# Peptides against a protein of PDB entry 1EMU, part 119

Target 1, 132 residues: chain A of PDB entry 1EMU
Amino acid sequence: PPYLKWAESLHSLLDDQDGISLFRTFLKQEGCADLLDFWFACTGFRKLEPCDSNEEKRLKLARAIYRKYILDNNGIVSRQTKPATKSFIKGCIMKQLIDPAMFDQAQTEIQATMEENTYPSFLKSDIYLEYT

## One batch from the design tools (peptide; made by RFdiffusion4, then SolubleMPNN)

Design b2_p27_8_s1 (from b2_p27_8, 9 letters changed)
Fold by OpenDDE base, seed 4:
Structure b2_p27_8_s1 (fold): chain B 132 residues (1-132), chain A 27 residues (1-27)
Amino acid sequence: as target 1 above (132 residues)
Amino acid sequence: SEIKQLFLEAGATEESAKELEEAFEKE
């Protein structure tokens, strides 16, 4: 069953809508749903390829992601990203240099946080174990 | 609702996609 694959890798969990739903519920209980939301925000943002018609849209979206997750010093995403990474993103926003990959390093760091902490905890949680 | 649809296609939940769309609209 799919829940066994979820235990094999975070990738398998995030490829399954049921898995994502359960994992996000767990993260909300832990006060860290922003980790997953930011991860998907980065993925979605990267899908917007630069072109003349969407430049303003991409800039607005980058600012929205930045203000919601990076600029919030009390947020878990801000706490789990390195200062140099946050400074780079800020620089991109200020200079209006919006590369599709501008959040990649931050996404990598947040993914590592999930791999090392919240994902293993999820597999030991009542939410997951009761599902099995 | 193009922005919301973008994140849904990326795999985000309805709730998270809606929140980010709202943040986008405030920019």
Scores: peptide ipSAE 0.797, ipTM 0.972, DockQ to the pose 0.905
Fold by OpenDDE base, seed 5:
Structure b2_p27_8_s1 (fold): chain B 132 residues (1-132), chain A 27 residues (1-27)
Amino acid sequence: as target 1 above (132 residues)
Amino acid sequence: SEIKQLFLEAGATEESAKELEEAFEKE
């Protein structure tokens, strides 16, 4: 069953809508749903292809993601990303140089946080165990 | 909307996609 695949890798969990729903519920209880939301925000951002007609839209979207997750010093995403990574993103926003990969390093760092902490905890949680 | 659909297709939850759409529209 799918829940066994979820225990094999975070990737398998994040490819399953039911898995995502349960994992996000767990993260909300832990006060860190922003980790998952930001991860998907980065993925979605890369899907918006750069072109002449998309320049303003992409800049606005980058600013929205930055202000929601990176700028808040008290936020879990801000606390789990390296200063150099946050500075790079800020620089891209200020310079209006919006590369599709500008959030890749931040996404990698947040993914590592989930892999090392919240994902293992989820597999030990009542939410997951009761589902199995 | 286009922005909400973008994040839904990426795998985000309805709640998260809606919040990002609202943040986008305020920029």
Scores: peptide ipSAE 0.798, ipTM 0.972, DockQ to the pose 0.830; fails the geometry check
Fold by OpenDDE base, seed 3:
Structure b2_p27_8_s1 (fold): chain B 132 residues (1-132), chain A 27 residues (1-27)
Amino acid sequence: as target 1 above (132 residues)
Amino acid sequence: SEIKQLFLEAGATEESAKELEEAFEKE
């Protein structure tokens, strides 16, 4: 069953809508749903390919993601991203150099946080165990 | 909208996608 695949890798969990739903519910209970939301934000942002008509839109979107998750010093994402990573993102926005991959390092760091902490905890959680 | 749909296609939940869309509109 799918829930067994979820326990094999975070990737498998994040490829399954039911898995995402349960994991996000767990993260909300832990006060860290922003980890997952930011991860998907980075993925979505990367899908918006640069073109002349998208330039302003991409800049706005980058700023939105930055301000919502990175600039919020009280947020879990901000606390789990390295200062150099946040500085790089800020620099991209200030210089208006909006590469589709500008959030990749931050996404990697947040993914590592989930892999090391919240994902293992989820697999030991009541919500997951009761689902199985 | 296009922005919400973008994040839904990325795998985000409806709730998260809406929040990002709202943040986008405030920029």
Scores: peptide ipSAE 0.797, ipTM 0.972, DockQ to the pose 0.879
Fold by OpenDDE base, seed 2:
Structure b2_p27_8_s1 (fold): chain B 132 residues (1-132), chain A 27 residues (1-27)
Amino acid sequence: as target 1 above (132 residues)
Amino acid sequence: SEIKQLFLEAGATEESAKELEEAFEKE
């Protein structure tokens, strides 16, 4: 069943809507759902391809993601991303140079945080074990 | 909305997609 694949890799968990739902519920209990939400924000943003007609929309969306997760110094995402990474994103926003890949490094760092901490903890959690 | 649908298609939950949409509209 799918829940066995979830234990094999974080990738398998994040490819399954049921897995995502359970994992997010667990993360909310741990006070760190923003890790997952930011990860999906980066993925969604990257899918919005640049063109002449959506430049303002892409900038607006980049600012929203930046202000919600990166600029919040008390947030888990801000604490788990490197200063140079956050500085780069800020620079892109200020210069209005909005490449689809501008959040890639931050997404990688947040993914590593989940891989090393919250994902293993999830597999030991009551919510996962009771599902199995 | 287009923004909400974008994040849903990326795999985000309904709740998280709505929060991002709201953040977008505030910009």
Scores: peptide ipSAE 0.796, ipTM 0.972, DockQ to the pose 0.909

Design b2_p27_8_s2 (from b2_p27_8, 8 letters changed)
Fold by OpenDDE base, seed 3:
Structure b2_p27_8_s2 (fold): chain B 132 residues (1-132), chain A 27 residues (1-27)
Amino acid sequence: as target 1 above (132 residues)
Amino acid sequence: SEIKQLFLDAGATEESAEELEKAFEEV
């Protein structure tokens, strides 16, 4: 069953709507849903390909993601991303150089955080265990 | 909206996508 695949890899969990829902619920209880939300924000952002007609939209979206998750030094995403990564993102926004991959490094770092901490904890949680 | 759908397509939950859309509108 899918829940067994979730225990084998975070990738399997994040490819399953039920898994995502349960994981997010767990993260909310732990006060760190922003980790997952940011991860999806990066994925979504990357799918918005650059063109003249959406340049302003892409810049606006980049700013929104930055302000919501990176700018707040007290936020969990900010605390789990390296200063150089955050400064790079800031630089892209300030220079209005909005590459689809501009959040990739940050996404990688947040994914690593989930892999090392919240994902293992989720597999030990009542939410997951009761689902199984 | 297009922005909400973008995040839904990425795999985000409805709630997460709505929060991201809200952030987009507020920036």
Scores: peptide ipSAE 0.789, ipTM 0.971, DockQ to the pose 0.887
Fold by OpenDDE base, seed 1:
Structure b2_p27_8_s2 (fold): chain B 132 residues (1-132), chain A 27 residues (1-27)
Amino acid sequence: as target 1 above (132 residues)
Amino acid sequence: SEIKQLFLDAGATEESAEELEKAFEEV
């Protein structure tokens, strides 16, 4: 069953709508749903390919992601991303140089945080165990 | 909206996609 695949890798969990839903519910209870939301924000942003008609839209979206998750020093995403990574993102926005990959390093760092902490905890949680 | 659908296509939940759309509209 799919829930066994979820325990094999975070990748398998995040490829399954049911798995994502349960994991996000767990993260909300732990006060850290922003980790997963930011991860998907980065993925979605990268899918918005540059073109002549969407440059301003892409800049606006980058600013929204930055302001919601990176700018607040007290936020969990900000606390789990390195200063150099946050500075790079800020620089991209200030210079209006919006590459589709501008959040990749931050996404990698947040993914590592989930791999090392919240994902293992999820597999030990009542939410996951009761589902199995 | 286009932005909400973007995040749904990326795999986000309905709730998370809506929150991201709101952030986009408020920036």
Scores: peptide ipSAE 0.790, ipTM 0.971, DockQ to the pose 0.893
Fold by OpenDDE base, seed 4:
Formats: sequence, C-alpha cells, structure tokens
Structure b2_p27_8_s2 (fold): chain B 132 residues (1-132), chain A 27 residues (1-27)
Amino acid sequence: as target 1 above (132 residues)
Amino acid sequence: SEIKQLFLDAGATEESAEELEKAFEEV
C-alpha cells in the first residue's frame, strides 16, 4: 500500500495527495506547516517560466514568498535557512532580478530540515501509525 | 485563479494553495 512507500522516502510521501494531506496535518500540529508550504511555493514558482507577459506577475509572486517566509525572522522557514541564502533572495528582490531558480537553495535547505526532523517524526506519529 | 492553480499543479493542498494566493494578493 502507498503508506509503506511513504516510509521509504520523503519523495514518495510528497508525490501522494493523501500523504501530503496527512503530513501537513501533522506539521500544523507541530507549528511548522510553513516548511511544507514553502517547499511547494518554491516548486510552483519555478514552474512559472519567465516571459515578457509575466515578468510583473513573477516579481509580485517572488515578493509574496519572500515576505511570507523569509523576511520574518521569527518564522520557521527563516530560522531553518542560512543567512547567506536569505541575503541572496533579498538581493534578487531588491534588484528585481527574478530567476526561476532564485529559491532553489532555500528549498534545498528546507527539504533537508524536513528529511532530518519532521519527516522522521511524522513516521512515528499517531497520525501516520493510525493510518497504517 | 492562475496563482492558486499554479500551486495546486505543484502538488500543494487546497488549503496551502489558498494561503499562498492570499499572500500574493496582499503584496
């Protein structure tokens, strides 16, 4: 069953709508749903390929992601990303140089955080175990 | 909206996509 694959890799969990739903519920209880939301925000942002007609939209979206997750020093995403990474993102926003990959390093760091902490905890949680 | 659908296509939950859309509209 799919839940067994979820235990084999975070990738398998994040590739399953039921898995994502359960994992996000767990993260909300832990006060760190922003980790997953930011991860998807980065993925979605990268899919919005640059073109002449969407430059303003892309800049606006980058600003939204930055303000929601990076700017607030008390946020879980901000606390789990390195200062140099946050500084780079800020620089992109200020210079209005919005490359599709501008959040890639931050996404990698947040993914590592989930791999090392919240994902293993999820597999030990009542939410996951009761589902199995 | 296009923004909400973008995040749904990325795999985000309905709730997550709505929150991201709101953030976009507020900036």
Scores: peptide ipSAE 0.788, ipTM 0.971, DockQ to the pose 0.897
Fold by OpenDDE base, seed 2:
Structure b2_p27_8_s2 (fold): chain B 132 residues (1-132), chain A 27 residues (1-27)
Amino acid sequence: as target 1 above (132 residues)
Amino acid sequence: SEIKQLFLDAGATEESAEELEKAFEEV
């Protein structure tokens, strides 16, 4: 069943809408849902292909992601991303150089944080265990 | 909206996509 696949890899969990829903509920209880929300923000942003007609929209979206998750020094995403990574993103925003891959490094770092901490904890949580 | 649908297509939950859309509208 799908819930067994979730325990095999974070990738399997994030590829299942039911798994995502349960995981996000767990993260909210732990006060760190922003980790997952940021991860999806990066994925969604990368899917928005650049062209002349959506330049303003892409810049606006990049600014929104940056201001909500990276600029917030007290936020968990900011605390779990490296200074050089955050500086690079800031530079892209300020220079208005909005490459689809501009959040890739930050997404990788946040994914690693989930892999090492919240994902293992989720598999030990009442939310997951009661689902099984 | 297009932005909300973008995040839904990425795999986000309805609630997560709405929060991201809100952030977009507020910037």
Scores: peptide ipSAE 0.789, ipTM 0.971, DockQ to the pose 0.924

Design b2_p27_8_s3 (from b2_p27_8, 7 letters changed)
Fold by OpenDDE base, seed 2:
Structure b2_p27_8_s3 (fold): chain B 132 residues (1-132), chain A 27 residues (1-27)
Amino acid sequence: as target 1 above (132 residues)
Amino acid sequence: SEIKQLFLDAGATEESAEELEEAFKEV
């Protein structure tokens, strides 16, 4: 069943809407849902292909992601991303150089944080265990 | 909306996509 696949890899969990829903509920209880929300923000942003007609929209979206998750020094995403990574993102926005991959490094770092901490904890949580 | 659907297509929950869309509207 799908819940067994979730325990095999974070990738399997994040590829299942039911798994995502349960994981997000767990993260909210732990006060760190922003980790997952940011991860999806990066994925969604990368899917928005650049063209002349959506330049302003892409810049605006990049600013929104940056201001919500990176700029907040007290936020968990900011605390779990490296200074050089955050500086690079800031630079892209300030220079208005909005490459689809501009959040890739930050997404990788946040994914690693989930892999090492919140994902293992989720598999030990009442939310997951009661589902099984 | 296009922005909300973008995040839904990425795999985000309805709630997560709505929060991201709201952040977009605020900038």
Scores: peptide ipSAE 0.785, ipTM 0.971, DockQ to the pose 0.889; fails the geometry check
Fold by OpenDDE base, seed 5:
Structure b2_p27_8_s3 (fold): chain B 132 residues (1-132), chain A 27 residues (1-27)
Amino acid sequence: as target 1 above (132 residues)
Amino acid sequence: SEIKQLFLDAGATEESAEELEEAFKEV
């Protein structure tokens, strides 16, 4: 069953809508749903390919992601990303240099946080164990 | 909306996609 694959890799969990739903519920209880939400925000942003007609839209979207997850120093995403990574993102926003990959390093760092902490904890949680 | 659908296609939950859409509108 899918829940066994979820225990084998975070990738398998994040590729399954039921897995994502359970994992996010767990993260909300732990006060860190922003980790997962930001991870998907980065993926979505990267899918919006640059062109002449969407430049302002992409800048606006980058600003929204930045302000929601990076700007607040007390936020879980901000606390789990390196200062240099956050500074780079800020620089891109300020300079209006919006490369599709501008959030890649931050996404990698947040993914590592999930791999090392919240994902293992999820597999030990009542939410996951009761599902099995 | 286009923005909400973008994040749904990426795999985000309905709730997360809605929050990001609202954040986008406010910028």
Scores: peptide ipSAE 0.781, ipTM 0.970, DockQ to the pose 0.870
Fold by OpenDDE base, seed 1:
Structure b2_p27_8_s3 (fold): chain B 132 residues (1-132), chain A 27 residues (1-27)
Amino acid sequence: as target 1 above (132 residues)
Amino acid sequence: SEIKQLFLDAGATEESAEELEEAFKEV
């Protein structure tokens, strides 16, 4: 069953709508749903390919992601991303140089945080165990 | 909306996609 695949890798969990739903519920209870939401924000942003008609939209979206997750020093995403990574993102926005990959390093760092902490905890949680 | 659908296509939950869309509108 799919829930066994979820325990094999975070990737398998995040490829399954039911898995994502349960994991996000767990993260909300832990006060850290922003980790997962930011991860998907980065993925979605990267899929928005640059073109002449969407340059301003892409900049606005980058600003939104930055303000919601990176700018707040008290936020969990900000606390789990390195200063150099946050400075790079800020620089991209200030210079209006919006590469589709500008959040990749931050996404990698947040993914590592989930791999090392919240994902293992999820597999030990009542939410996951009761589902199995 | 286009922005909400972007995040749904990326795999985000309905709730997460809505929150991201609202963040976009507020900028």
Scores: peptide ipSAE 0.715, ipTM 0.959, DockQ to the pose 0.899
Fold by OpenDDE base, seed 4:
Structure b2_p27_8_s3 (fold): chain B 132 residues (1-132), chain A 27 residues (1-27)
Amino acid sequence: as target 1 above (132 residues)
Amino acid sequence: SEIKQLFLDAGATEESAEELEEAFKEV
């Protein structure tokens, strides 16, 4: 069953709508749903390929992601990303140089956080175990 | 909306996509 694959890799969990739903519920209880939301925000942003007609939209979206997850020093995403990474993102926003990959390093760091902490905890949680 | 659908296509939950759309509108 799919839940066994979820235990084999975070990738398998994040590729399953039921898995994502359960994992996000767990993260909300832990006060860190922003980790997952930011991860998907980065993925979505990267899919919005640059073109002449969407530059303003892309800049606005980058600003939204930055303000929601990076700017607030008390946020879980901000606390789990390195200062140099946050500084780079800020620089991109200020310079209005919006590359599709501008959040990639931050996404990698947040993914590592989930791999090392919240994902293993999820597999030990009542939410996951009761589902099995 | 286009922004909400973007994040749904990326795999985000309905709730997460809505929150991101609202953040976008506020900028």
Scores: peptide ipSAE 0.782, ipTM 0.970, DockQ to the pose 0.897

Design b2_p27_8_s4 (from b2_p27_8, 8 letters changed)
Fold by OpenDDE base, seed 5:
Structure b2_p27_8_s4 (fold): chain B 132 residues (1-132), chain A 27 residues (1-27)
Amino acid sequence: as target 1 above (132 residues)
Amino acid sequence: SEIKQLFLEAGATEESAEELEEAFKEV
């Protein structure tokens, strides 16, 4: 069953809508749903290909993601990303240089945080175990 | 909306996609 695949890799969990739903519920209880939300925000942003007609939209979207997850120093995403990574993102926005990959390093760091902490904890949680 | 749909297609939950759309509108 799918729940066994979820225990084999975070990738398998994040490819399954039921898995995502349960994992996010767990993260909300732990006060860290922003980790997952930001991860998907980065993926979505990267899918928006640059072209002449969407430059302003892409900049606006980058600013929204930055303000929601990076700017607040007390936010969990901010606390789990390296200063150099956050500075790079800020620089891109200030310079209006919006590469589709501008959040890739931050996404990698947040993914590592989930892999090392929240994902293992999820597999030990009542939410997951009761589902099995 | 286009922005909400973008994040849904990326795999985000309905709630997360709506929050990002609202954040986008406020910028």
Scores: peptide ipSAE 0.783, ipTM 0.971, DockQ to the pose 0.868
Fold by OpenDDE base, seed 4:
Structure b2_p27_8_s4 (fold): chain B 132 residues (1-132), chain A 27 residues (1-27)
Amino acid sequence: as target 1 above (132 residues)
Amino acid sequence: SEIKQLFLEAGATEESAEELEEAFKEV
């Protein structure tokens, strides 16, 4: 069944809508749903390819992601990303140089956080175990 | 909404996509 694949890799969990829903519910209880939301925000942002008609929209979206997850020093995403990574993102926003990959390093760091902490904890949680 | 649809296609939940759309509108 799919829940066994979820235990084999975070990738398998994040490719399954049921898995994502359960994992996000767990993260909300732990006060760190922003980790997953930011991860998807980065993925979605990268899918918006640059073109003349998208430039203003992409800048606005980058600003939104930055303000929601990076700017707040008390946020879980901000606390789990390196200062150099956050400074780079800030620089892109200030210079209005919006490359599709501008959040990639931050996404990698947040993914590592989930792999090392919240994902293993999820597999030991009542939410997951009761589902199995 | 194009922005909401973008994040749904990325795999985000309905709730998270709505929150991101609202953040976008507030900029």
Scores: peptide ipSAE 0.784, ipTM 0.971, DockQ to the pose 0.895
Fold by OpenDDE base, seed 2:
Structure b2_p27_8_s4 (fold): chain B 132 residues (1-132), chain A 27 residues (1-27)
Amino acid sequence: as target 1 above (132 residues)
Amino acid sequence: SEIKQLFLEAGATEESAEELEEAFKEV
């Protein structure tokens, strides 16, 4: 069953809508749902391919992601991303150089945080165990 | 909306996609 695959890898969990929903509920209880939301923000942003007609939209979206998750020094995402990574993102936005991959490093760092901490904790949580 | 749909297609929950869309509108 799918819930067994979720325990094998974070990738399997994030490929399943039911798994994502349960994991997000757990993260909300832990006060760190922003980790997952930011991860999806990066994935969605990367799918928006650049063209002449969507330049302003892409810049606006990059700014929104940056201001919500990176600029907030007290936020979990900001605390779990390296200063150089945050500085690079800021630079891209200030220079209006919006490459689809501009959040890739930050996404990698947040994924590592989930792998090391929240994902293992989720597998030991009541919400997951009661589902099984 | 296009932005909400973008995040849904990325795999986000309905709630998370709505929150991201709202952040976009506020910029």
Scores: peptide ipSAE 0.782, ipTM 0.970, DockQ to the pose 0.889
Fold by OpenDDE base, seed 1:
Structure b2_p27_8_s4 (fold): chain B 132 residues (1-132), chain A 27 residues (1-27)
Amino acid sequence: as target 1 above (132 residues)
Amino acid sequence: SEIKQLFLEAGATEESAEELEEAFKEV
């Protein structure tokens, strides 16, 4: 069943709508849903390919993601990303150089945080165990 | 909206996609 695949890898969990829903519920209870939301924000942003008609939209979206998750030093995403990574993102926005991959390093660092902490905890949680 | 749909297609939950859409509108 799918729930067994979720325990095999975070990738399998994040490829399943039911898995995502349960994991996000768990993260909300832990006060760290922003980790997952930011991860999906990065994925969505990367899918918006540059073209003549969407340059301003892409810049605006990058600013929104930055302001929501990176700018606040007290936010969990900000605390779990390296200063150099945050500085790079800030630089891209200030220079208006918006590459689709500009959040990739931050996404990698947040994914590592989930792999090392919240994902293992989720597999031990009542939410997951009661689902099985 | 286009932005909400973008994040839904990326795999985000309805709630997460709505929050990102609102963040986009506020910028």
Scores: peptide ipSAE 0.751, ipTM 0.966, DockQ to the pose 0.900

## One batch from the design tools (peptide; made by RFdiffusion4, then SolubleMPNN)

Design b2_p28_1_s1 (from b2_p28_1, 8 letters changed)
Fold by OpenDDE base, seed 3:
Structure b2_p28_1_s1 (fold): chain B 132 residues (1-132), chain A 28 residues (1-28)
Amino acid sequence: as target 1 above (132 residues)
Amino acid sequence: NKEKVEELIEEIMEELLEEEEEEEEEEE
């Protein structure tokens, strides 16, 4: 069953709508749902290929991600990303150099945070265990 | 299931864009 795959890897969990739903519910209870939302935002952003017609949209989205998750010093994403990573992102925004991979390092760091903390906790949570 | 996940991602991105548009208007 899918829930067993969720326990094998975070990737499997995040590829399943039901898994995402349960995990997000758990993260909300822990006050760190932004980790997941940011991760998906980065994924979506990277999928937007640069072209003349998408330039404005990509810039706006990059700014949005930056302002919501990186610039917020009280946010969980900001606290779990390295200063150098945040500075790099800021630089990209200021220079309007919006490479599809500009959030990759930040996404990696947030993924590591989930892997090391929230994901293992989720697998021990009542939410997951009751589902199984 | 991949399609459903993609829809979720699109929704997240759309919400972010809406928020950014509001903030840009405030800065003007």
Scores: peptide ipSAE 0.628, ipTM 0.902, DockQ to the pose 0.818
Fold by OpenDDE base, seed 4:
Structure b2_p28_1_s1 (fold): chain B 132 residues (1-132), chain A 28 residues (1-28)
Amino acid sequence: as target 1 above (132 residues)
Amino acid sequence: NKEKVEELIEEIMEELLEEEEEEEEEEE
């Protein structure tokens, strides 16, 4: 069953709507749902292929991600990303150099945070165990 | 199921864009 695959890898969990729903509920209770939202925002951003017609949209979205998650020093995403990574993103925004991969390093760091902390805790949570 | 995940991602991005537009209006 799918819930067993969720326990095998975080990737399997994040590829399943039901898994995402349960995990996000858990993260909200822990006050760290921004980790998951940021991760998905980065995924969505990277999938937007640059062209003349969506240049403004891509820039706005990049600014939005930056302002909400990177610039907010009180946010968990900001606390779990390295200063050099945040500085690079800021530079891209200021120079308006919006490469599809500009958030890849930050996404990797947030993924590592989830792998090391919240994902293992989720597998031990009442939310997950009651679902199984 | 993949389609449902893609819809979730689109919703997240749309919310971010809406928030950015509101902030831009406040800065003007």
Scores: peptide ipSAE 0.629, ipTM 0.901, DockQ to the pose 0.875
Fold by OpenDDE base, seed 5:
Structure b2_p28_1_s1 (fold): chain B 132 residues (1-132), chain A 28 residues (1-28)
Amino acid sequence: as target 1 above (132 residues)
Amino acid sequence: NKEKVEELIEEIMEELLEEEEEEEEEEE
């Protein structure tokens, strides 16, 4: 069953709508749902192929991600990303150099945070165990 | 199930764009 695959890897969990729903509920209770939302925002952003018709949209989206998750010093995403990574993103925004990969390092760091902390805790949570 | 996950991603992106547009209007 799918719930067994969720315990084998975070990737399997994030490929399943039911898994995402349960995991996000858990993260909300822990006050760290922004980790997952940011991760998906980065994934969506990277998939947008640069072209003349979507340049404005890509810039706006990059600014939105930056303002909501990186610039907020009290936010969990900001606290779990390295200063050099945040500085790089700020530089891209200021220079309007919006490469599809500009959030890759930040996404990697947030993914590592989930792998090391929230994902293991989720597998021990009542939410997951009651589902199994 | 991949299609449903893609829909979730699109929803997250749309919400971010809406928030950005609101902030831009406040700054003008």
Scores: peptide ipSAE 0.627, ipTM 0.901, DockQ to the pose 0.837
Fold by OpenDDE base, seed 1:
Structure b2_p28_1_s1 (fold): chain B 132 residues (1-132), chain A 28 residues (1-28)
Amino acid sequence: as target 1 above (132 residues)
Amino acid sequence: NKEKVEELIEEIMEELLEEEEEEEEEEE
């Protein structure tokens, strides 16, 4: 069953709508749902192809991600990303150099945070165990 | 499931864009 795959890797969990729903519910209870939302935002952003027609949209989205998750010093994403990573993102925004990979390092760091903390805790949670 | 996950990603991105537009309007 799908829930067994979720326990094999975080990637498998994040590829399943039901898994995401349960995991997000768990993260909300822990006050760290922004980790997952940021991760998906980065994924979506990277998939946008740079072109003249998408330039404004990509810039706005990059600014949105930056303002919501990186600039917010009280946010869990900001606290779990390295200062150098946040500084790099800020630089990209200020210079309007919006490369599709500009959030890759931040996404990697947040993914590591989830894999090391929230994901293992989720697999031990009542939410997941009651589902199995 | 992949299609549903893609929809979720699009929703997240759309919400971010809406919030950004609201903030830009407030700054004007």
Scores: peptide ipSAE 0.619, ipTM 0.899, DockQ to the pose 0.915

